# Peptides against a protein of PDB entry 8HF1, part 234

Target 1, 320 residues: chain A of PDB entry 8HF1
Amino acid sequence: NVMLYATKPTEVMVSFPHQEQVLTVTRLISAEIEKFYVSLDLMNIGVQPIRRSKSLQCLRDPSKKSFVKQLFNDFLYQMKEYGIYAASIAIISLIVEFDIKRRQAETLSVKLMHRTALTLCEKIRHLLVQKLQDMTYDDDDDNVNTEEVIMNFSTPKVQRFLMSLKVSFADKDPKDICCLVFVERRYTCKCIYGLLLNYIQSTPELRNVLTPQFMVGRNNISPDFESVLERKWQKSAIQQFRDGNANLMICSSVLEEGIDVQACNHVFILDPVKTFNMYVQSKGRARTTEAKFVLFTADKEREKTIQQIYQYRKAHNDIA

## One batch from the design tools (peptide; made by RFdiffusion4, then SolubleMPNN)

Design b2_p25_4_s1 (from b2_p25_4, 10 letters changed)
Fold by OpenDDE base, seed 3:
Structure b2_p25_4_s1 (fold): chain B 320 residues (1-320), chain A 25 residues (1-25)
Amino acid sequence: as target 1 above (320 residues)
Amino acid sequence: EAEKLREEELKLEEEELKNLEKDFV
């Protein structure tokens, strides 16, 4: 009886400098969103018809204005946390969402509100893309998706994450890699996925090594059709990861819902660990021999992060 | 030459990462 001692993962903390990217473009974008909020508050969209859904879950359809503000606030958060390159990908998701809501609008006033939001997103996209192009001095290669552009327009956190991936996986056999990347918010999964596709394609040492996939949490507010498509996508993404057709999975708290993912050799926590459950579930996926569990922290938050992890370790040992 | 330069750069990045990585087991 070989007692398979479950090897504890090596827990690693990577520090990054807290630099607020004080770019003129980020200030302009923030100011345009704030101006739009003032305009949005003045818009009369009328009383929205209460859909008599027969289901007793009066999910208060969030105020159509509150939902618009939530998407832009999520975008502003992403631009701050991940940088303007990630923001150039994130804004596309807002464009798609506002175009869907514009087409689904039952009233002219709601249709106009979503159209105005869409026009702002298009303006933001142009400002971001123009700023990414300012580094390409050669007029001939409009390719903003280079390793250099991605690194220079990413936050220090994302730079350290990308460096950690490159160093960890350069020229390795794809079959020897089972990597999880945990993020807090569902929209970050899609954005980091798009960033990684471009980074991997631009990094010779990773092109044939890493195949990323992503999983997003179920949206209980999404129409049945969106929920069916999301469920199909999640099932396909999980299956690709199980079959080894993808070896890097970007996920949010979705793995807390009992999604059976294989034991991984690398687990990266890109966002701060806010809950004991997130710590236990994410660390619990790093189960192979020599598995690494990597945390990212700002230098100013390092002591607080160490103390928080110590408390989670203690609590885990008290229940194990 | 270019491949050797990238290998030297990757080695410097590996050394930098090792200096930034702190085990806290």
Scores: peptide ipSAE 0.313, ipTM 0.847, DockQ to the pose 0.055
Fold by OpenDDE base, seed 4:
Structure b2_p25_4_s1 (fold): chain B 320 residues (1-320), chain A 25 residues (1-25)
Amino acid sequence: as target 1 above (320 residues)
Amino acid sequence: EAEKLREEELKLEEEELKNLEKDFV
């Protein structure tokens, strides 16, 4: 019995400055969303017909307003946590979702609600893109996807994450990389994926080195409502990562859902570790020789984070 | 020249990152 000594990963904590850079554009966007919520609350969309499919009963917000607010609240969170560059990608996901909901609207009032939300998203997108262009002398949309623009319009957390990727993986052999990036929210997976695609393409040292994929957790509320497309995407993304066709996977609660991925040499925790299970499961993926488990923390929260991780380590050792 | 500049920038980023990275045992 060769006890495969589970190689303990090197645990690294990267600090970032707690700078709430409140850009004027972020204040304007927040104010426009708040105005929209007031307008949304005043909208009479009628009672939605309860279609009797048993699986649908739990998820039908009879007003569909709560879902609209949830998407904008998630967007505001992403803008705050990841910056305006990430927000410019995140808003596209809202545009797509509201356009789908607009087309699927069973009533004119619901159609109008989603159209109004869509119009706000386009305004927000324009404000974000315009702000990204303020650093580019050229009006060409392609110039907003440079390494410099991405870095400058990302939060300190994301800047340190991107630096850590660049330093860790510059000019490495793609086959020697197996990286997981954990984020808290489902929508963040896609946002960070889009950011990484642009960053990798703009960074020569990472070009052809990193091939990202993303995997969103199953919607716990109804696996039946996962679009056939989303389930296909998840299966394809996992398979590409298993086959080595992708070497960086952005994921959320996927591990809590029992999705097994191979042992990785790098695990990045981009968002705060909120649970013992998240700590154990994410760290448990960093199992190769010289594996790194990287946490990001604001300088102000460093000591609190260290203490929390120490408690999780102790609890893990008491169970193992 | 551009490659050398990028290599120097990468080295600076490596040293910056080392200062920001701390092992927590």
Scores: peptide ipSAE 0.333, ipTM 0.855, DockQ to the pose 0.085
Fold by OpenDDE base, seed 2:
Structure b2_p25_4_s1 (fold): chain B 320 residues (1-320), chain A 25 residues (1-25)
Amino acid sequence: as target 1 above (320 residues)
Amino acid sequence: EAEKLREEELKLEEEELKNLEKDFV
């Protein structure tokens, strides 16, 4: 009986100040989205034909007003939780999504709705990019993708996360790194992926060290609504991570579906651990010798977070 | 000079991170 002592990962908690980046630009963007919601509610888009997809689940028709509002609400969440720099990347995903839906629109009213949403997204993108450029004093280097700009326009949580990556992985062999980054929302995976690509490229100590990929949660919506491209991309990303061609994987709650991800030496939990399953599954990926499991918490929520983790540890030990 | 400055900055970031990191048992 070789008791494989499952080496318990070292659990680390990184604190960050709870600072709301109350920038005038974020207030302006929020106000423009609220004005758009009023306009959207007044739009007559007619009765959309209920495509009875055979799945009994009330599939939110992705062409409805509610879906448009959901995308902007997810954007507002990303801007608040990750900062203006992350928001400048997140808005591009909305532009792509609304452009696809505009082209697929079966009615002029639905086409107009998506066009109006696109016009707002372009305005938001301009406001965000302009604000990022306001810190570049040098007229010649319009590069908003510097380490300094990324750090200054990220929330304290993201700043501490980026610092943790830099300190943990500076000048290391990429083969010795197997890192998971857990986030709550599927859209955050794409946003943080884009942020990390730019951060790694701007940070000499990381350029040849970290190769990020991301996994988007399967929508609980029927696999029929996942684009063939998204499914191919997910399979490719997972395979690259398994083959060691990528050494950092950003993932959401997808791991609940039993995606076989290899044993990792670093696991970062960027968002609050809200469920016992998320705690067990994410921690259960930190299986190597000297594996680290890193949590991020606001200073004000630190005690509450510690108590919640102790409850999850107790519950896990009672089942094991 | 620039590489030395970045190495000193990295050491300062390491010290700052160590002060922010707390192991919890």
Scores: peptide ipSAE 0.326, ipTM 0.853, DockQ to the pose 0.069
Fold by OpenDDE base, seed 1:
Structure b2_p25_4_s1 (fold): chain B 320 residues (1-320), chain A 25 residues (1-25)
Amino acid sequence: as target 1 above (320 residues)
Amino acid sequence: EAEKLREEELKLEEEELKNLEKDFV
């Protein structure tokens, strides 16, 4: 057993300004969600039959209202953390989820609750798309999916991430790229995937270079809510990445299930490293001789992030 | 002209990124 010297990846930290872009549209959207929560709390949906779903979440939320609030809170987080452009993609995931829940509704009151949530999501989508269009000077180009629009309506974190991708991979051979992008939340995987598809398509230097996929970790709390379609997609995405048909994989930190992903040459951590396990699992994927491990941090949190990574490095060396 | 402009933009982005990228030991 030649202990192949685990080539330590080059660890890079990219800083971004902590700019809370409080746009009028984001304030309006937040206020509409708050008004919706007041209306949702007043809705009498009655006692819901306890479905024999073994999922702890179905047992914890018999009212199904907490799940609705969770999805909108996750959307608000994505809008804050990734920007208006990412939010325009994230809202589509809410529309899909609430439409599924509306169709699965056992009572008229629950069906109405999900319909009201859908109506709000469509209003939010319209407000976001309108704001993206307001910066396109050409009335004729309905295409809000340009490199410029994506960059201008993304947070500084996402801008630095996209710049890092462009600089790292411009005009490279797709076969030489094995990239992982780690995000904290499951829904962020789909949002960043949609953003990257549009960005890559609008960026000539990346269009034939990067083929993205996404993988959502199994929600250990509710395997029953993971659609058969999502499980099939996850297996297909992993296989495409293993076969080299995809060279960029977006994954949530819930890689708890030992998804044996090949040795990668690039690992991007888009969200803060909150746990030792996340640090070890993500860094442990950067195994090639020239592997890069890239962290993104706000300027204000830079020193704290460096200290935290140092503690994780020390803890890892004490176990190894 | 457009390709040359994009190459110049990419070089500027590379320089900007290099200034933002700090290796942390």
Scores: peptide ipSAE 0.334, ipTM 0.857, DockQ to the pose 0.085

Design b2_p25_4_s2 (from b2_p25_4, 14 letters changed)
Fold by OpenDDE base, seed 3:
Structure b2_p25_4_s2 (fold): chain B 320 residues (1-320), chain A 25 residues (1-25)
Amino acid sequence: as target 1 above (320 residues)
Amino acid sequence: SAKELKELELKLEEKNEENLLKDFV
């Protein structure tokens, strides 16, 4: 019995400057979403056809408006936390969702609500893409997916994350890499995945080194609403990561203990660690001898983050 | 300028490497 001494990972904290300058385009987009919320509150969605009891209808209508607001609030969060480039990817996911909801709408009023939301998303997409193109000097190079454009239109947090990937993995053997990236929100997984695909493709030192995948945590939404497609995608993504066909996995939740994921040598926490369980479980995935556990913090929040990590370390040592 | 950007990238890369080499004590 070789007692594999669980080597403690090296913990690293990467600081990033707080970006105070809100671009004119982000202010415009935020103002258009707020105007849309005022219009949405005035929309009478109420009269679903009488076939089911009046009481169940009144309870369901607030949930439909609330869901639309939740998606736009999530988008505003993505734009603020990750930047305009990430927002250009995130808005496509809203377009797809609102088009599905528009097609599934049982009433004309609900169909119109989702159509209005979709029209706003297309306007936002146009504003974002136009702003990404403003930096391409060549009128003919419609390629907004360059390393330069990605870096310039990303937040300082995302810039430091991408640089940390480049420094950590440039010209390495893909087989020696087992990387996890943790994010807080499920929609961030897909957004950061799309950003990483484009960044890796534009960065020669990473193009044949990193193969990303993403996994969305199971929402507590009943297992019946997890589309058969989402479950198939999750199984495929996990299998590719186990088989070594993918070496970087983006996750919105700590992979449940039953997901036999190989010992990882890198764990990145892109968003603030909000819970002790998230800290212990994410750190517990960095199990190789040279494993790194990397946190990102704003310079302004650095001291608070240090104190929080110290408390989590102490609490972990008191339980272990 | 493209040169200033590249010099900033190198300085950020060096600082990031130094930060990745520093154990969070």
Scores: peptide ipSAE 0.007, ipTM 0.487, DockQ to the pose 0.053
Fold by OpenDDE base, seed 2:
Structure b2_p25_4_s2 (fold): chain B 320 residues (1-320), chain A 25 residues (1-25)
Amino acid sequence: as target 1 above (320 residues)
Amino acid sequence: SAKELKELELKLEEKNEENLLKDFV
């Protein structure tokens, strides 16, 4: 029995200072969203007909108001966790979603609700872009996508992640790179993807080295709500990664059993590892002999994170 | 080990600082 010594990936922990970006703009945006929630609660949108989706489990389509609040709460989380630059990308996704919902609105009251949400998103976008431009002497929108602006308006976690990418992949052959980046939330995949596109384009050492894609895990909640377009896009992104046309994949969930993603040489966990399954399955993608498994932790949570990873290692060795 | 993780962290931090310094010089 040749015990295929599954070469255990080299585990790396990168610490970052817990600095809240105390920018006046983030406080202003948060206050405008809270003010909007008060106005939203006062809006009479009428009783929405519950479309009886035949699937018994999706009994409560969240009220159209709850969905609007969820999107803004997700945006506030992204702004806090990833920074203002990431938030400037994230807000575009909200604009697109609210414009779609505005056009699909069956009632004038629902149309007005989504229009009001859209108007707030445009105001937030303007505030974010204006703040990014404060570092640029020129009013050109392209000047906000520099390495300096991206780094200065990113959280310490994102800064350390970008630095780790630069150190790991600068001037390497693209064919030798197979990188996974795990994030907790679906919307974070799109946001970090957009940030990475701009960072790679602004970083000469990475411009011809890294080609990112993203994949959103199937929400177990409703396979019916995944647009045919999203499913086609996911299949295309996976195929590009398999074909080597993309060498960095951002994922929000463990790739379901049966997504044969090639053995990766780098796995980055951008968000905290919350479950044993996440640890085992993400680490299990780092299968090359020189594979690295990189975790990011706030300095204040470092000891707790080390203990948790030690417990997961022990549990994994007891099952294996 | 937790020690090996810390040693690898320090090596990554040193390389990151060295690259930052190279971009500012």
Scores: peptide ipSAE 0.015, ipTM 0.539, DockQ to the pose 0.046
Fold by OpenDDE base, seed 1:
Structure b2_p25_4_s2 (fold): chain B 320 residues (1-320), chain A 25 residues (1-25)
Amino acid sequence: as target 1 above (320 residues)
Amino acid sequence: SAKELKELELKLEEKNEENLLKDFV
């Protein structure tokens, strides 16, 4: 159905410099995670009882070591792609996940593994928060959530995104705003949501204008591992966005799952468009000519991105 | 700096008003 309507939104491409924030703290964190992987590989967790009731994903990693590595790899990706400020929020999601897994641990060895992962996450969080505080005169945790700290410790991509929001929505009527923000990874939704909450709260021009929500796609691999809480949250977030109680929705591949989100006047693609389906589905949410479809690209990848979008446009016109 | 932010904001506003569709043709 989305393919049948030739949506002609105003397409905007925001370029950002490819600056690797090579901070000493990011190198130290990466080195601590690598040391932890070596230690994790040496951990004798024993043969885990394959409980028949655990979905196919839990069956793929009976040692649960790969899952631990995946979460830290996702964190490292978020730190690289979004910056230290976003990483300070992303690490909380790891802490929560490992605490749940620690409590659910059936063996002492698995409990110890998740405890060691938690201790590392707490150390990483401390290193990140300390680095954010180095720019603040006061030791109060609330002082790290300023517009200045958020901007200084965000990647150029995130800086341009936040500025695009400020320019687009400063002092506007919240009722006239229907904004989607697409991200590639499920965990990025929560991270960018937390970042946006703090940014909006620190930005007077946006505080009463933007009300963000987030939506994570269903785990295609296991609908049974969607906690009843995540499904309730997803339904509530969608309903709030439909009712206009939220006017900015951060989502991953949710549209592939048949979640009907209303037509929006702004669509931001924060991460690279990797598939034709993602392009068509995300663009298909910006239905009017007045609607903005905003892409972010590194300057070095600008030409490649333009060519890719051109190919997607051509392919879309050949099907329509 | 707050000045650099404002200059970047203005440049972004100008770029957002420019229908960058022209860069795709």
Scores: peptide ipSAE 0.017, ipTM 0.560, DockQ to the pose 0.074
Fold by OpenDDE base, seed 4:
Structure b2_p25_4_s2 (fold): chain B 320 residues (1-320), chain A 25 residues (1-25)
Amino acid sequence: as target 1 above (320 residues)
Amino acid sequence: SAKELKELELKLEEKNEENLLKDFV
């Protein structure tokens, strides 16, 4: 049940220039991933044992190759949409996943596949970190986590988002802040969380103001595959946000039915509003007229965004 | 309609870089 709340938040549209960051490093990384896909297609990993989960859905365990390609495609998307700095955080998640999969490999061929993927991720991480260091005089890894480096190596969308956070929350009382940040993809929650931790720590005006958390939506893939740790993390993150121990929650649009997140005074939509449900669910969290509902749009997509918001408003009024 | 779009535009606070930067100063 989508709770249709008659919400009238202050709607804000933040425009950003559509700059394709034509960085040599991003082209190099993309080319290395494409070369890896060619090599991956040639790898013989043998017949995968069909794990019959006792639940009647023969979820064909996605071919171990398709999962590898998915993670790299998701990484490439993050690098494009959020920038090099966000990509440097995102690649760590791939490293962790491929190391887990390497250790869990039932065959030497599968182990080698995940090892090759891991080695590529380490190379990508090095290329990203080296590029972040080009702005720093000191080789210290801690020096890449400055406000300046984060801003410079973020996409215009992320720059405008970070600026909007700083303007909105600089030197405010943490108790007066209840902020939601909606992103499209599950993996983006963790990436933007890591970026925000570093940005907040490097920004004096926010350091004692914002306490971020992230929530990954339940996978529509059987709750049986959700680790006990992931479920515990989700419950803890929600509880911290309810208790006011966290005042900024990053969540994916895949907030399935049942995450009763409180009414918030700020809702940021970092990614394009692609569905009516996302519009209603996200806007429905900004319940007061004083609450801000902030959208980010590329200048070239401004008109299309306005038209889409109009259609969603109309559809919402027809159902309410 | 073009009128409805214009009315929607007027209901959105548009922020660009210049407006954001002015809020930082």
Scores: peptide ipSAE 0.034, ipTM 0.625, DockQ to the pose 0.069

